# Designs tried in a protein design run: peptides against a protein of PDB entry 5TUV. Part 39

Target 1, 107 residues: chain A of PDB entry 5TUV
Amino acid sequence: KEVIDRLRYLKAEIEDLELKERELDQQKLWLQQSIKNVMDDSINNRFSYVTHEDICNCFNGDTLLAIQAPSGTQLEVPIPEMGQNGQKKYQINLKSHSGPIHVLLIN
Target 2, 107 residues: chain B of PDB entry 5TUV
Amino acid sequence: AQECQNLEVERQRRLERIKQKQSQLQELILQQIAFKNLVQRNRHAEQQASRPPPPNSVIHLPFIIVNTSKKTVIDCSISNDKFEYLFNFDNTFEIHDDIEVLKRMGM

## One batch from the design tools (peptide; aimed at target 1 I67)

Design b2_p21_1_s3 (made by RFdiffusion4, then SolubleMPNN; from b2_p21_1 with F6H K8S D9P Y10F E21K)
Fold by OpenDDE base, seed 4:
Structure b2_p21_1_s3 (fold): chain B 107 residues (1-107), chain C 107 residues (1-107), chain A 21 residues (1-21)
Amino acid sequence: as target 1 above (107 residues)
Amino acid sequence: as target 2 above (107 residues)
Amino acid sequence: EEPKVHISPFNPLGFIYKKIK
């Protein structure tokens, strides 16, 4: 029957898709670790920076703050709520666990 | 048949997950390439200048860029160890990570 | 208007972004 054949085909295809998905999962893990290794390399780490000019070329017309922090630093941006003074609260909360945070005013 | 419909739904779900994972993998690949290009650029630039850039003239990865109006008043509270920062703005802002910056730089 | 946050969720060495309601 056509339905039986379709079921058989679908089951076989799903099995193939499961294998493909697992392959992609492994590739992702490998690449994530590869990126960490590359960035942690002493030479690469030494040159892993952008300049003020780079930032200014990417953005213009406004105040630009550059915030450098260790990997894994927590960034919280609450939805603005009305404060006691009747003004919305626009905030950024940063929490590092492994090192200091550095802030640079670009312009 | 209901079983056929169930399998077709599962098939489609798996196909979508695979597509998403393929896209994520490609993004990671591009990140690694961009980083390598950045390192290469900086190495070449320092060779041409015969000196490293001034310490406060560069932003080391990882970083974020905060973009806000020049009229925005920014207040910052810092912990004694500089592990915790609280920024208060009187207006809205935008945050961009280093990955986006590298993309804008054409890396 | 709400702040716009452009953080890649796939950066293995990036910030950990949490939207607080």
Scores: peptide ipSAE 0.688, ipTM 0.922, DockQ to the pose 0.920
OpenDDE base, seeds 1, 2, 3, 5: peptide ipSAE 0.682, 0.662, 0.676, 0.658; ipTM 0.921, 0.919, 0.921, 0.921

Design b2_p21_1_s4 (made by RFdiffusion4, then SolubleMPNN; from b2_p21_1, 7 letters changed)
Fold by OpenDDE base, seed 3:
Order: C-alpha cells, then structure tokens, then sequence
Structure b2_p21_1_s4 (fold): chain B 107 residues (1-107), chain C 107 residues (1-107), chain A 21 residues (1-21)
C-alpha cells in the first residue's frame, strides 16, 4: 500500500511538472517575442546603443574591438589549429545576411 | 519498488529541467529590463545634450566586444558588401556580447 | 590559450554563435 500510494503521488507530481514545463516553454517564447517587439520599436531602436566610454568602463588594459551587426549575424570562432609554421591560427568569422557589419576600435 | 525508483529519477530530471528553464526565463527578463534602462539613459542624456551623439561615437545593439592583448596583431579581410568579415589574430582573444556589457554597465 | 566566447544563447536578437571544432 505504501508503494502504491507513493506511485500515485509520483505520477500526479510528474503530471504537474509536465504542465509546468510547458508553461515555462510558452512563457519563454512570449518573452522572446516581447523583447523583439520592444527592441524593434522605432523610438527604442534609436536609443539602443552604448558609448565608447561605456565599453572602456567595462574593460581595462587591452585592445577592444566593437563589432556591430544585424540581428542573427553568424559568429564562428574555430578552435585554433596549427599553421604550416607550427603557429596557432586564431580567427573570427562573421557573416551577416541582412546588412553590413561595422567594426570600431575602442581604444 | 523499481517502478517507484524510475519515477523518482524521472521526477528529479524534470525538476532540473524546470529549474534551468526558470533561470533562462529570469535571464530574459533581466535582459529586457537592462535594455529599457539603456534606452531611458540615452534618451535622458540626449535631452541634456540637446543633440544626438556623433554617429561613430556609439555602438548600436546588437554588438560584440573582442578583447585581446595590445600586443596582438589583428588582420581583417572584408567582403565588398561588408557582409562577411574574417579576423586573424596572432594570439588568443575573448568575446563578450552586448548582454554582458549591459550587465557590467549596471543596466 | 584558446579564445573564450561569452555569448548568451538566449538573446533573441543577438549573434548566432557557432563553435567550430
């Protein structure tokens, strides 16, 4: 009886958890769409930027490149491989499908 | 007993997934808040300055920041339409997205 | 030694990051 009761409890709980997970999935989708709507608003989009000062305040002592690109731009960072001279190759590949990419040297 | 054990494992698995999804949802909420705060900041700043910032002095979202040593040699190949960029570095680097930058800015 | 990439996979308008092996 104890085992049977535990099984019933677990099955009921799992059912509730399934509902909760689906709820969270839906909430995520709605929130993602909400963010898109807010960011794509003409007024918000006009003011959706950071300054050089902002970036410099976030980082110290290094060369900083800022790369602005359209939403959905593909970023590829391959694992460094040895070149013919035995030196590792460090690369960043960027591919946009909807607009130009803009690069700024911050410091 | 075995069925009970199996259900308990399943229950725990679902609980962990739900926890992860809850965390992701909270992250999205914070992202939206950060963006709204950024917009408000910039609107206020431009009102005080009575003009928008110079075009090349700001970095529009979405963006990434590439951080590398000042000693790092950077080479960049750009397509004619600026849709594709290939960066070559002679040393390692770090990439940070705009979400992280906004967090560091306290947005 | 290897590049470190901090890209949020949940940014709905962000870059699409692909790590090449």
Amino acid sequence: as target 1 above (107 residues)
Amino acid sequence: as target 2 above (107 residues)
Amino acid sequence: EEPIVHISPFNPLGFIYKKLL
Scores: peptide ipSAE 0.645, ipTM 0.921, DockQ to the pose 0.921
OpenDDE base, seeds 1, 2, 4, 5: peptide ipSAE 0.640, 0.643, 0.641, 0.069; ipTM 0.921, 0.920, 0.922, 0.864; seed 5 fails the geometry check

Design b2_p21_2 (made by RFdiffusion4)
Pose (drawn by RFdiffusion4):
Structure b2_p21_2 (pose): chain A 104 residues (1-83, 87-107), chain B 106 residues (1-49, 51-107), chain P 21 residues (1-21)
Amino acid sequence: KEVIDRLRYLKAEIEDLELKERELDQQKLWLQQSIKNVMDDSINNRFSYVTHEDICNCFNGDTLLAIQAPSGTQLEVPIPEMGQKKYQINLKSHSGPIHVLLIN
Amino acid sequence: AQECQNLEVERQRRLERIKQKQSQLQELILQQIAFKNLVQRNRHAEQQARPPPPNSVIHLPFIIVNTSKKTVIDCSISNDKFEYLFNFDNTFEIHDDIEVLKRMGM
Amino acid sequence: EIEYERTLDFTEHYPSYKSHD
């Protein structure tokens, strides 16, 4: 039949696709790890910053609010319901205080 | 028969997913070279100049909140711990450290 | 209800968020 070996063929490709994902899952997990190791060198953390000019060049006009918090800080944004509509940002920081810079 | 329809849908799924994973994979590479160059760029600027800590500098990780000039922004801290509440009377946008690094080149 | 949720971490990627009317 046309269908029974449309199966054997498809069932012969997905393992190549399955192993390709396993490989891509391993590559991603120790690429992320190599990224963690670089951003926590003490020398690299010393220069891991951006200036006002950089932000202004990438955001034309308006009011800009820069919010800095430690890693793992959670940010929750609810739906713009009505109660006047509510536009709000719920920030939760357990590892430390947050720093807010008003960009001009 | 429906074992044929199930695997064709599953195949495309795996394909569409394996493709997106290869995309975020190179984005992650781009994230590291952008971070490395950003660090190298700041070291070079410090040899021609040190900028003060609370001003003119934003450390990673961070977010950028963009809204209209006529928008009022409120910051509230309550009795509950480890909580921050920002209110806007109008719409806003949030951008990440990764995107701003891309917008500035590397 | 939450429309958008994200963690501030350099190792993770999130699309830009834009609120709507």

Design b2_p21_2_s1 (made by RFdiffusion4, then SolubleMPNN; from b2_p21_2, 10 letters changed)
Fold by OpenDDE base, seed 4:
Structure b2_p21_2_s1 (fold): chain B 107 residues (1-107), chain C 107 residues (1-107), chain A 21 residues (1-21)
Amino acid sequence: as target 1 above (107 residues)
Amino acid sequence: as target 2 above (107 residues)
Amino acid sequence: QIAYSFTLDLTELHPTFKSTD
């Protein structure tokens, strides 16, 4: 029957898609590890930076904060809520666990 | 049949996940390429200058960029353990990943 | 309550976040 054939086809296709998804998951893991290795390399790490000019070229007309923090640093932005004096609070919370956070004001 | 419909929904769900994962992989690959290009650029630049850039003139990866209006008042406080930072803004802001910055730089 | 959060990780891409009014 047509419906039965369709069911069989769909099940087979889903199985193939499962294989593809697992393949992609594995590829991501390997790629992520590769990226870590490349970026942790002493020479690469030494030159893994951008300049003030680089940042300014990417953004125009605004105040810019460059926040450098160790990997693993947690960032949270709470939902804006009314604070004192009836002003909404716009906040960024940063929590580092492995090293200092460095902040640069750009522009 | 209902079962056929269920499988078709599942099929589409998996296809979308696979598409998303493929896109994420592509982004990671581009990230790695961009990083390598950044390192190469910086190495060449320092060779030409015969010196490294001043420490306070560069932002080391990983970093984020926060941009806000020139009129925005920004307050920063550091909490107890010195690894926690609280930024207060009196207006809205944007947070940009370093990867996005590299893209905007054309890396 | 948190509107946005992530952990800095060089192996993950985070889209631009825009705080809302």
Scores: peptide ipSAE 0.545, ipTM 0.899, DockQ to the pose 0.897
OpenDDE base, seeds 1, 2, 3, 5: peptide ipSAE 0.543, 0.545, 0.559, 0.554; ipTM 0.899, 0.898, 0.901, 0.899; seeds 3, 5 fail the geometry check

Design b2_p21_2_s2 (made by RFdiffusion4, then SolubleMPNN; from b2_p21_2, 10 letters changed)
Fold by OpenDDE base, seed 5:
Structure b2_p21_2_s2 (fold): chain B 107 residues (1-107), chain C 107 residues (1-107), chain A 21 residues (1-21)
Amino acid sequence: as target 1 above (107 residues)
Amino acid sequence: as target 2 above (107 residues)
Amino acid sequence: QIAYSFTLDLTKLHPTYKSTD
């Protein structure tokens, strides 16, 4: 019947979609590895930077902090809470495990 | 009928995930291209200048950009091992990753 | 509690975060 045929069709399609999703997951992993390889290349790594001008051209009218940290550094922003003096606390927590963090103020 | 409906919902959910993953892959490809373009630009620039830029004039990848009002007071506390940083802001801020910066740069 | 978090990874997309009041 129509319902039975529809069920068969849907089940088959879902199975195909499962395969497609797994394929995409694999492609992502390979692409990520490719990017890492490109980034880790000695020449590429040497030139993997932006300038103050670059940053200033991307943003305007604000104070800018450039925070360079090793891959794997954990960034956390707590829910803003009231401080002892009634001021809301807007915070960024950074935790590096593999190297120092470098901070630049962009004016 | 009910089973068909359930499967159709599942099908749609999977289709949406696949679409998202396809989009993510495309973004990663563009990121890789942008990075390569950045490297090429910097290599050319240093060749023209016949020297590398000053160390504190550039931001090495990976990095993040924090932008906030010029009126915002920023305090920073650093752990003893310098692996942990705490930034305190008296106002709201935005966080942008290096990938977004490269996009804005037109890389 | 954490409002926003991620691990720095150039192979992962991190949309712009805007802290809220």
Scores: peptide ipSAE 0.504, ipTM 0.898, DockQ to the pose 0.896
OpenDDE base, seeds 1, 2, 3, 4: peptide ipSAE 0.491, 0.487, 0.500, 0.494; ipTM 0.898, 0.896, 0.898, 0.897; seeds 2, 3 fail the geometry check

Design b2_p21_2_s3 (made by RFdiffusion4, then SolubleMPNN; from b2_p21_2, 10 letters changed)
Fold by OpenDDE base, seed 3:
Structure b2_p21_2_s3 (fold): chain B 107 residues (1-107), chain C 107 residues (1-107), chain A 21 residues (1-21)
Amino acid sequence: as target 1 above (107 residues)
Amino acid sequence: as target 2 above (107 residues)
Amino acid sequence: QIAYSMTLDLTELHPTFKSTD
């Protein structure tokens, strides 16, 4: 029966796709570890920075804040709510657990 | 059959997830390449200048860029230890990852 | 309530976030 054959084919393919997805998940984990190793290298870490010029070249016409923070720093943006004056509040909350946060205003 | 339709939907869902994961992996690989290029650029630049850049002239990874209109009023509350920041904007803003910045830089 | 949340991590990709009007 064609339907039975189709079902068998689909089930087999889904099984293969499940294996593929798990493979990709594992590859991501290994890649993430590789990235950590590369960036934690003393020489690489020493030179892992961008300049004000770099940032300015990426953006134009705006006020730019560069926020450097330790890995693991949490950033949250609440849903905009109306303030006391009827103005919407746009907020960013930052919380670091391992070190100070540094903010630069890019001109 | 309904079962066949359900499996086809599941198959498509898995294919989309796999596609997304493959794309993310590719982006992470490109990130490593970009980071390596960044490090090489900075090493070369400091060698030519025979000095490191001024501490406040560079943004060390990891970082984020917040951009908003030049008319946007920004208020910031900072904890004493600089572990917690609260930004208030009177208008909308965008948050960009450092990875995106490296891409825009052409690294 | 939170509209957007992220953890700064060099191993994670975060698409550009645009705050809503």
Scores: peptide ipSAE 0.565, ipTM 0.901, DockQ to the pose 0.899
OpenDDE base, seeds 1, 2, 4, 5: peptide ipSAE 0.554, 0.551, 0.555, 0.559; ipTM 0.899, 0.898, 0.899, 0.899; seed 2 fails the geometry check

Design b2_p21_2_s4 (made by RFdiffusion4, then SolubleMPNN; from b2_p21_2, 9 letters changed)
Fold by OpenDDE base, seed 4:
Structure b2_p21_2_s4 (fold): chain B 107 residues (1-107), chain C 107 residues (1-107), chain A 21 residues (1-21)
Amino acid sequence: as target 1 above (107 residues)
Amino acid sequence: as target 2 above (107 residues)
Amino acid sequence: QIAYSFTLDLTELHPTYKSTD
């Protein structure tokens, strides 16, 4: 009957969607590897930078911190808590595992 | 039937996941294009200038941008192992990925 | 408790984060 036919149709469609999802997962993996390869290339890596002007053109009126860190660096922002002075703490925690972190202040 | 409804829900979830994955994949593609354009721009710029930029004038990828009010007081402490950084702000801030910066740059 | 976290990775896009008041 109609319900049975609908069930069959849905099951078949879900199967097709599973295939599509796996395809996309694979494409992402390949693309991610491609990006890594491109960015790790010595020539590309040499020129993989932005300038102060670039950053300033993207943002205005604020204090800007440019934080360059190795891939794999972990960033955490705790929920703001009251400090001992009664002021909320706004924090950024960075943990690098493979190299130094470089910070530039841009005004 | 209940089974039909369950499959409809599953179908919809899969469709949404696929849509999200397609979007993420597109973003990665755009990222790769932006990066290549960045490299090309920098190579050309250095050729025109006949010199590399000063070391402290550029931010190498990967990086993040933290922006906050000019009135925000920022304190930074570094752990003994030299790999952990703690930033303290007395006000709210925003964190921007380097990919977003490249987008804003028009890359 | 952590409000926001990620690992720097050139193969992942992270949306802009705005710290809460």
Scores: peptide ipSAE 0.560, ipTM 0.900, DockQ to the pose 0.894
OpenDDE base, seeds 1, 2, 3, 5: peptide ipSAE 0.551, 0.556, 0.573, 0.558; ipTM 0.900, 0.898, 0.901, 0.899; seeds 1, 2, 3 fail the geometry check

Design b2_p21_3 (made by RFdiffusion4)
Pose (drawn by RFdiffusion4):
Structure b2_p21_3 (pose): chain A 104 residues (1-83, 87-107), chain B 106 residues (1-49, 51-107), chain P 21 residues (1-21)
Amino acid sequence: KEVIDRLRYLKAEIEDLELKERELDQQKLWLQQSIKNVMDDSINNRFSYVTHEDICNCFNGDTLLAIQAPSGTQLEVPIPEMGQKKYQINLKSHSGPIHVLLIN
Amino acid sequence: AQECQNLEVERQRRLERIKQKQSQLQELILQQIAFKNLVQRNRHAEQQARPPPPNSVIHLPFIIVNTSKKTVIDCSISNDKFEYLFNFDNTFEIHDDIEVLKRMGM
Amino acid sequence: SIQYQRSLDFTEIHPSFSSED
């Protein structure tokens, strides 16, 4: 039949696709690890910053609010319901205080 | 028969997912070279100049909140711990450290 | 209810978020 070896063929491709994903899952997990190791060198943390000019060049006009918090800080944004609509940002930081810079 | 329809849908799924994973894989690479160059760029600027800590500098990780000039922004801290509440009377946008690094080149 | 949720982690990738009326 045309269907029974449409199966055998498809069932012979997905393992190549399955192993390709396993490989891509391993590559991503120790690429992320190599990224964690670079952003926590003490020398590299010293220069891991951006200036006002950089932000202004990438955001034309308006009011800009820069919010800095430690890693793992969670940010929750609810739906714009009505109660006047509510536009709000719920920030939760367990590892430390947050720094807010008003960009001009 | 329906074991044929199930695997064709599953195949495309795996394909569409394996493709997106190869995309975020190179984005992660781009994230590292952008971070390395950003660090190298700041070291070079310090040899021609040190900028003060609370001003003119934003450390990673961070977010950028963009809204209209006529928008009022309120910041509230309550009795509950480890909580921050920002209110806007109008719409806003949130951008990440990764995107701003891309917009500035590397 | 939450429309958008993410963490500030350099090793994670998140799309930009814009609110609407």

Design b2_p21_3_s1 (made by RFdiffusion4, then SolubleMPNN; from b2_p21_3, 9 letters changed)
Fold by OpenDDE base, seed 3:
Structure b2_p21_3_s1 (fold): chain B 107 residues (1-107), chain C 107 residues (1-107), chain A 21 residues (1-21)
Amino acid sequence: as target 1 above (107 residues)
Amino acid sequence: as target 2 above (107 residues)
Amino acid sequence: QIAYSFTLDLTELHPSFKTED
């Protein structure tokens, strides 16, 4: 009886959780669309930038590369592998499909 | 019972997913707020300066920041159309997205 | 093999990434 009652409770709760998860998925989708609308607005887009100073204030003592690329640009970092000389290779691969990539050296 | 245990595991799994999605949703909301604040800041700054910033002095969204040691040697291969970039580092690096930068900026 | 990857998108969050030694 106790097990049966627990099973019923769990099944009902799981059903509620399924509904909640779907609700969250929908909310995320709507929010993402809202963000797109805001950022694609001509005025907002015009002012959607940060400065070199902004970046420098966020990081300290390192070489900083700022990579600006169109939405949809793919970034990949392979697992570091040993080169022919036994040194690990650290790489970043970028591929844009809609426009050029712009790289700035900061600081 | 085994069935009860299975359902409890499933319940916990769903609860964790929901928790993660709730957190992500909250972060997206904060991102949108940060973006609006950024736009407002930049609009005000340009009004005060009575001109837009130089084109190469700002980083337009979306962007990423690559952080590496000042001792790191960086080599970059670029396609002729600048659609593809291959960065080679002789040491480790970090990658941060624009959202992280906005957070660090206090937007 | 890929250690880290994503598509630049203004509507997606990406955790900071650090390459392993």
Scores: peptide ipSAE 0.579, ipTM 0.902, DockQ to the pose 0.906
OpenDDE base, seeds 1, 2, 4, 5: peptide ipSAE 0.568, 0.567, 0.570, 0.576; ipTM 0.901, 0.900, 0.901, 0.901

Design b2_p21_3_s2 (made by RFdiffusion4, then SolubleMPNN; from b2_p21_3, 10 letters changed)
Fold by OpenDDE base, seed 4:
Structure b2_p21_3_s2 (fold): chain B 107 residues (1-107), chain C 107 residues (1-107), chain A 21 residues (1-21)
Amino acid sequence: as target 1 above (107 residues)
Amino acid sequence: as target 2 above (107 residues)
Amino acid sequence: QIAYSFTLDLTELHPSFKTTD
């Protein structure tokens, strides 16, 4: 029957898609490890930086904060809510666990 | 049949996940390429200058960029274990990660 | 309540975020 054939086809296709998804998951893991290895390399790490000029070229006309923090640092932005004096508060919370956070004012 | 419809929904769900994963992989690959290009650029630049850049003139990865109006008042406080930072803004802001910056730089 | 959050990780991509009024 047509419906039965369609069911069989769909089940087979889903199985193939499961294989593809697992393949992609594995590829991501390997790629992530590769990225870590590349960026942790002493030479690469030494040159893993951008300049003030680089940042300014990416953004125009605004105040820019460059926040350098260790991997694993947690960033949170609460939903803006009314604070004291009836002003909405806009916040960034940062929590580092492994090292200092460095903040640079750009522009 | 209902079962056929369920499988078709599942099929589409998996296809979308696979598409998303493929896109994420592509972005990670581009990130790695951009990073390598950044390192190469910096190495070449320092060779030409015969010196490293001043420490306070560069932002080391990983970092984030906070973009806000020139009129925005920014307050930063450090609390507790000295690894927690609170930024207060009196207006809206944008957050961009280092990968996006590299993209905008054309790396 | 949190509107936006992530952990800094060079192996993960994070979309840009803009606070709302």
Scores: peptide ipSAE 0.558, ipTM 0.900, DockQ to the pose 0.916
OpenDDE base, seeds 1, 2, 3, 5: peptide ipSAE 0.547, 0.555, 0.570, 0.550; ipTM 0.900, 0.899, 0.902, 0.900; seeds 2, 3, 5 fail the geometry check

Design b2_p21_3_s3 (made by RFdiffusion4, then SolubleMPNN; from b2_p21_3, 10 letters changed)
Fold by OpenDDE base, seed 4:
Structure b2_p21_3_s3 (fold): chain B 107 residues (1-107), chain C 107 residues (1-107), chain A 21 residues (1-21)
Amino acid sequence: as target 1 above (107 residues)
Amino acid sequence: as target 2 above (107 residues)
Amino acid sequence: QIAYSFTLDLTELHPSFKTKD
């Protein structure tokens, strides 16, 4: 039956796709570990920075905050709500767990 | 027929997930390349200058960039434990990942 | 309620975010 053949085909294809997805998951894990290793290297870490000029070249005409925080820091932006004075609150919440947060004002 | 339709939906779902994972993996690869290029650039620049950059002139990874209008009023509150930061803005803002900055830099 | 959130992680890409008016 045509339907039966289609079912068999789809099941086989789904199985192949499962394998592909698992392969990609594994590749991502390995790549993420590689990135961690590369960035944690003492020499690479020493030079893992951008300059004020770099940032300014990426953005123009606005106030820029550069927030340097340790990995694992959680960032949250609440939905803007009306404050007590009738002004919408635009907020950023940062929670660090492993080190200080450093803020630089640019422009 | 219904089973066939269910499997086709599942097939399409998996195909989309695989496509997304492939894209994310490619982005991670590009991120790693960008980082390596950044390190190389900085290393060469410091060699040419025969000195490291001033401490407050650079932003070390990881970081985020907050972009807002020049007219935006910004205040920051820090928790007693020094791990929590609350930024208040009187207007809208944008948040950009350090990886996006590297992209914009052409790394 | 949170409009945008992520954990800083060098192994993850986070899309840019704009607060809504």
Scores: peptide ipSAE 0.563, ipTM 0.901, DockQ to the pose 0.897
OpenDDE base, seeds 1, 2, 3, 5: peptide ipSAE 0.552, 0.547, 0.561, 0.518; ipTM 0.901, 0.899, 0.901, 0.897; seeds 1, 3 fail the geometry check

Design b2_p21_3_s4 (made by RFdiffusion4, then SolubleMPNN; from b2_p21_3, 9 letters changed)
Fold by OpenDDE base, seed 5:
Order: C-alpha cells, then sequence, then structure tokens
Structure b2_p21_3_s4 (fold): chain B 107 residues (1-107), chain C 107 residues (1-107), chain A 21 residues (1-21)
C-alpha cells in the first residue's frame, strides 16, 4: 500500500509539473512577443545601439569584432579540424537569409 | 519499486526543466530592463550632443561580439551579397551576444 | 561537425562560447 500510495502521489505531482511547464512555455512566448514589440518600436529601435567605447569597456584589450546581423542569421562554429598546412581551423560561419551582415573591427 | 524509481527520475527531470525555464524567463525580463536603460542612455547622450553618433561608431542590435587575442590572425571570406561570412582564426576565440554585453555594461 | 551554433534572435538567450583547442 505504501508503494501504491507513493506511485499515486508521484503521478499526480508529475501531472501538476506538466501543467506548470506548459504555463512557463506560454509565459515565455508572451514575453518574447513583448520584447519584439518593445524593440520594434520606432523610438526604441532608433536608439538600440552600443558604442565602441561600450564594447571596449567590457573586454580587456583583445581584438574585438562586432558583427551586426539580421535576426534569423545562423551562426555555426565547426569543431576545429587540422588544415592543409597543419594549422587548426577555428572558424565562424554566418548565414543570413534576410539581409546583409555588417562587421566592425573595434580593436 | 522500480516504477516508483522511474517516476521519481521523471519528476526530477521535470523539476529541473521548470527551474531552467523560470531562470530563462527572469533573464529575459532583465534583458527588457537593460534594453530600456540602453535606449534611455542613448537618447540622453544624443540630446546632450545635439546630434546622433557618427555612423560606423555604433553597433546596432542585434549583434555578436567576437573576442580573440591581439595576436590572432583573422581571415574573412564574404559572399558577394554579404549574406554569408566565413571567419578563419589561427587561434581560439570567444563569442558573446548583445545581451551579455548589456549585462557587462551594467544596463 | 558543429561545436557551437545558434540562430540570432533577440528573444533568445545565448550563453557565451569559448572555442577549444
Amino acid sequence: as target 1 above (107 residues)
Amino acid sequence: as target 2 above (107 residues)
Amino acid sequence: QIAYSFTLDLTELHPSFKSTD
């Protein structure tokens, strides 16, 4: 009976957790839409930028590339492989489907 | 007993997913706040300067920051339409999204 | 194979990535 009671309890709890997870999924969806709305606002969009100084202040003296790309752009980093010259290939692949990509060298 | 164990594992899995989703929601909310603060800062700054910042001096969202050593040699291959980019590095690099940058900026 | 990937989306969080040797 103890085992049976435990099973019943666990099943009920799992069901409650399923409901909670779905609730969170819906909340995320609404929040994401809210974010889109805020960022797409004409005024907000106009001022949605950071400066070179901002970026430099966040990092310590390394070479910094700023890559502006449209939403939906796919970024991929392959597993480093040995190149033809025995050099490991550290790569970033970017593919946009909605517009051009813009790259800035900050440092 | 085995069924009980299986359900307990499932319960724990769901609890962890819920926890992760709750955390993600919180981070998205913080992102909205940070974005609002960024917009406010930029509006104020442009008001004080009585002009927008020079083009190519700012990075518009969304963007990605690539951080690598000053010694790293970077090669970039670009498609004619600038929809595809291939970056080659001779050393390791780091990738940071704009959200993290806003965090580091203290927005 | 891909070590790291994501689609740029302002509504999604992407943890920082450090490439490995």
Scores: peptide ipSAE 0.562, ipTM 0.900, DockQ to the pose 0.893
OpenDDE base, seeds 1, 2, 3, 4: peptide ipSAE 0.559, 0.558, 0.569, 0.560; ipTM 0.901, 0.899, 0.902, 0.901; seeds 2, 3, 4 fail the geometry check

Design b2_p21_4 (made by RFdiffusion4)
Pose (drawn by RFdiffusion4):
Structure b2_p21_4 (pose): chain A 104 residues (1-83, 87-107), chain B 106 residues (1-49, 51-107), chain P 21 residues (1-21)
Amino acid sequence: KEVIDRLRYLKAEIEDLELKERELDQQKLWLQQSIKNVMDDSINNRFSYVTHEDICNCFNGDTLLAIQAPSGTQLEVPIPEMGQKKYQINLKSHSGPIHVLLIN
Amino acid sequence: AQECQNLEVERQRRLERIKQKQSQLQELILQQIAFKNLVQRNRHAEQQARPPPPNSVIHLPFIIVNTSKKTVIDCSISNDKFEYLFNFDNTFEIHDDIEVLKRMGM
Amino acid sequence: SINFHLNLSEHPGQSFTFDAS
């Protein structure tokens, strides 16, 4: 039949696709690890910053609010319901205080 | 028969997912070279100048909140711990450290 | 209840450090 070996063929490709994903899952997991190792060198953390000019060049006009918090800080944004609509940002930081810079 | 329809749908799924994973994989690479160059760029600027800590500098990780000039922004801290509440009377946008690094080149 | 409230639109070009501990 046309269908029974449309199966054997498809069932012969997905393992190549399955192993490809396993490979891609391993590559991603120790690429992320190599990224973590670089952003926590003490020398690299010293220069891991951006200036006002950089932000202004990438955001034309308006009011800009820069919010800095430690890693793992959770940011929760509810739906714009009505109650006047509510536009709000719920920030939760367990590892430390947050720093807010008003960009001009 | 429906074992044929199930695997064709599953195949495309795996394909569409394996593709997206290869995309975020090179984005992660781009994230590292952008971070390395950003660090190298800041070291070079310090050899021609040190900028003060609370001003003119934003440390990673961070977010950028963009809204209209007529928008009022409120910041509230309550009795509950480890909580921050920002209110806007109008719409806003949130951008990440990764995107700003891309917009500036590397 | 609110312990601290601030309007940020009145303070352009300034920086703040907040502690919620």

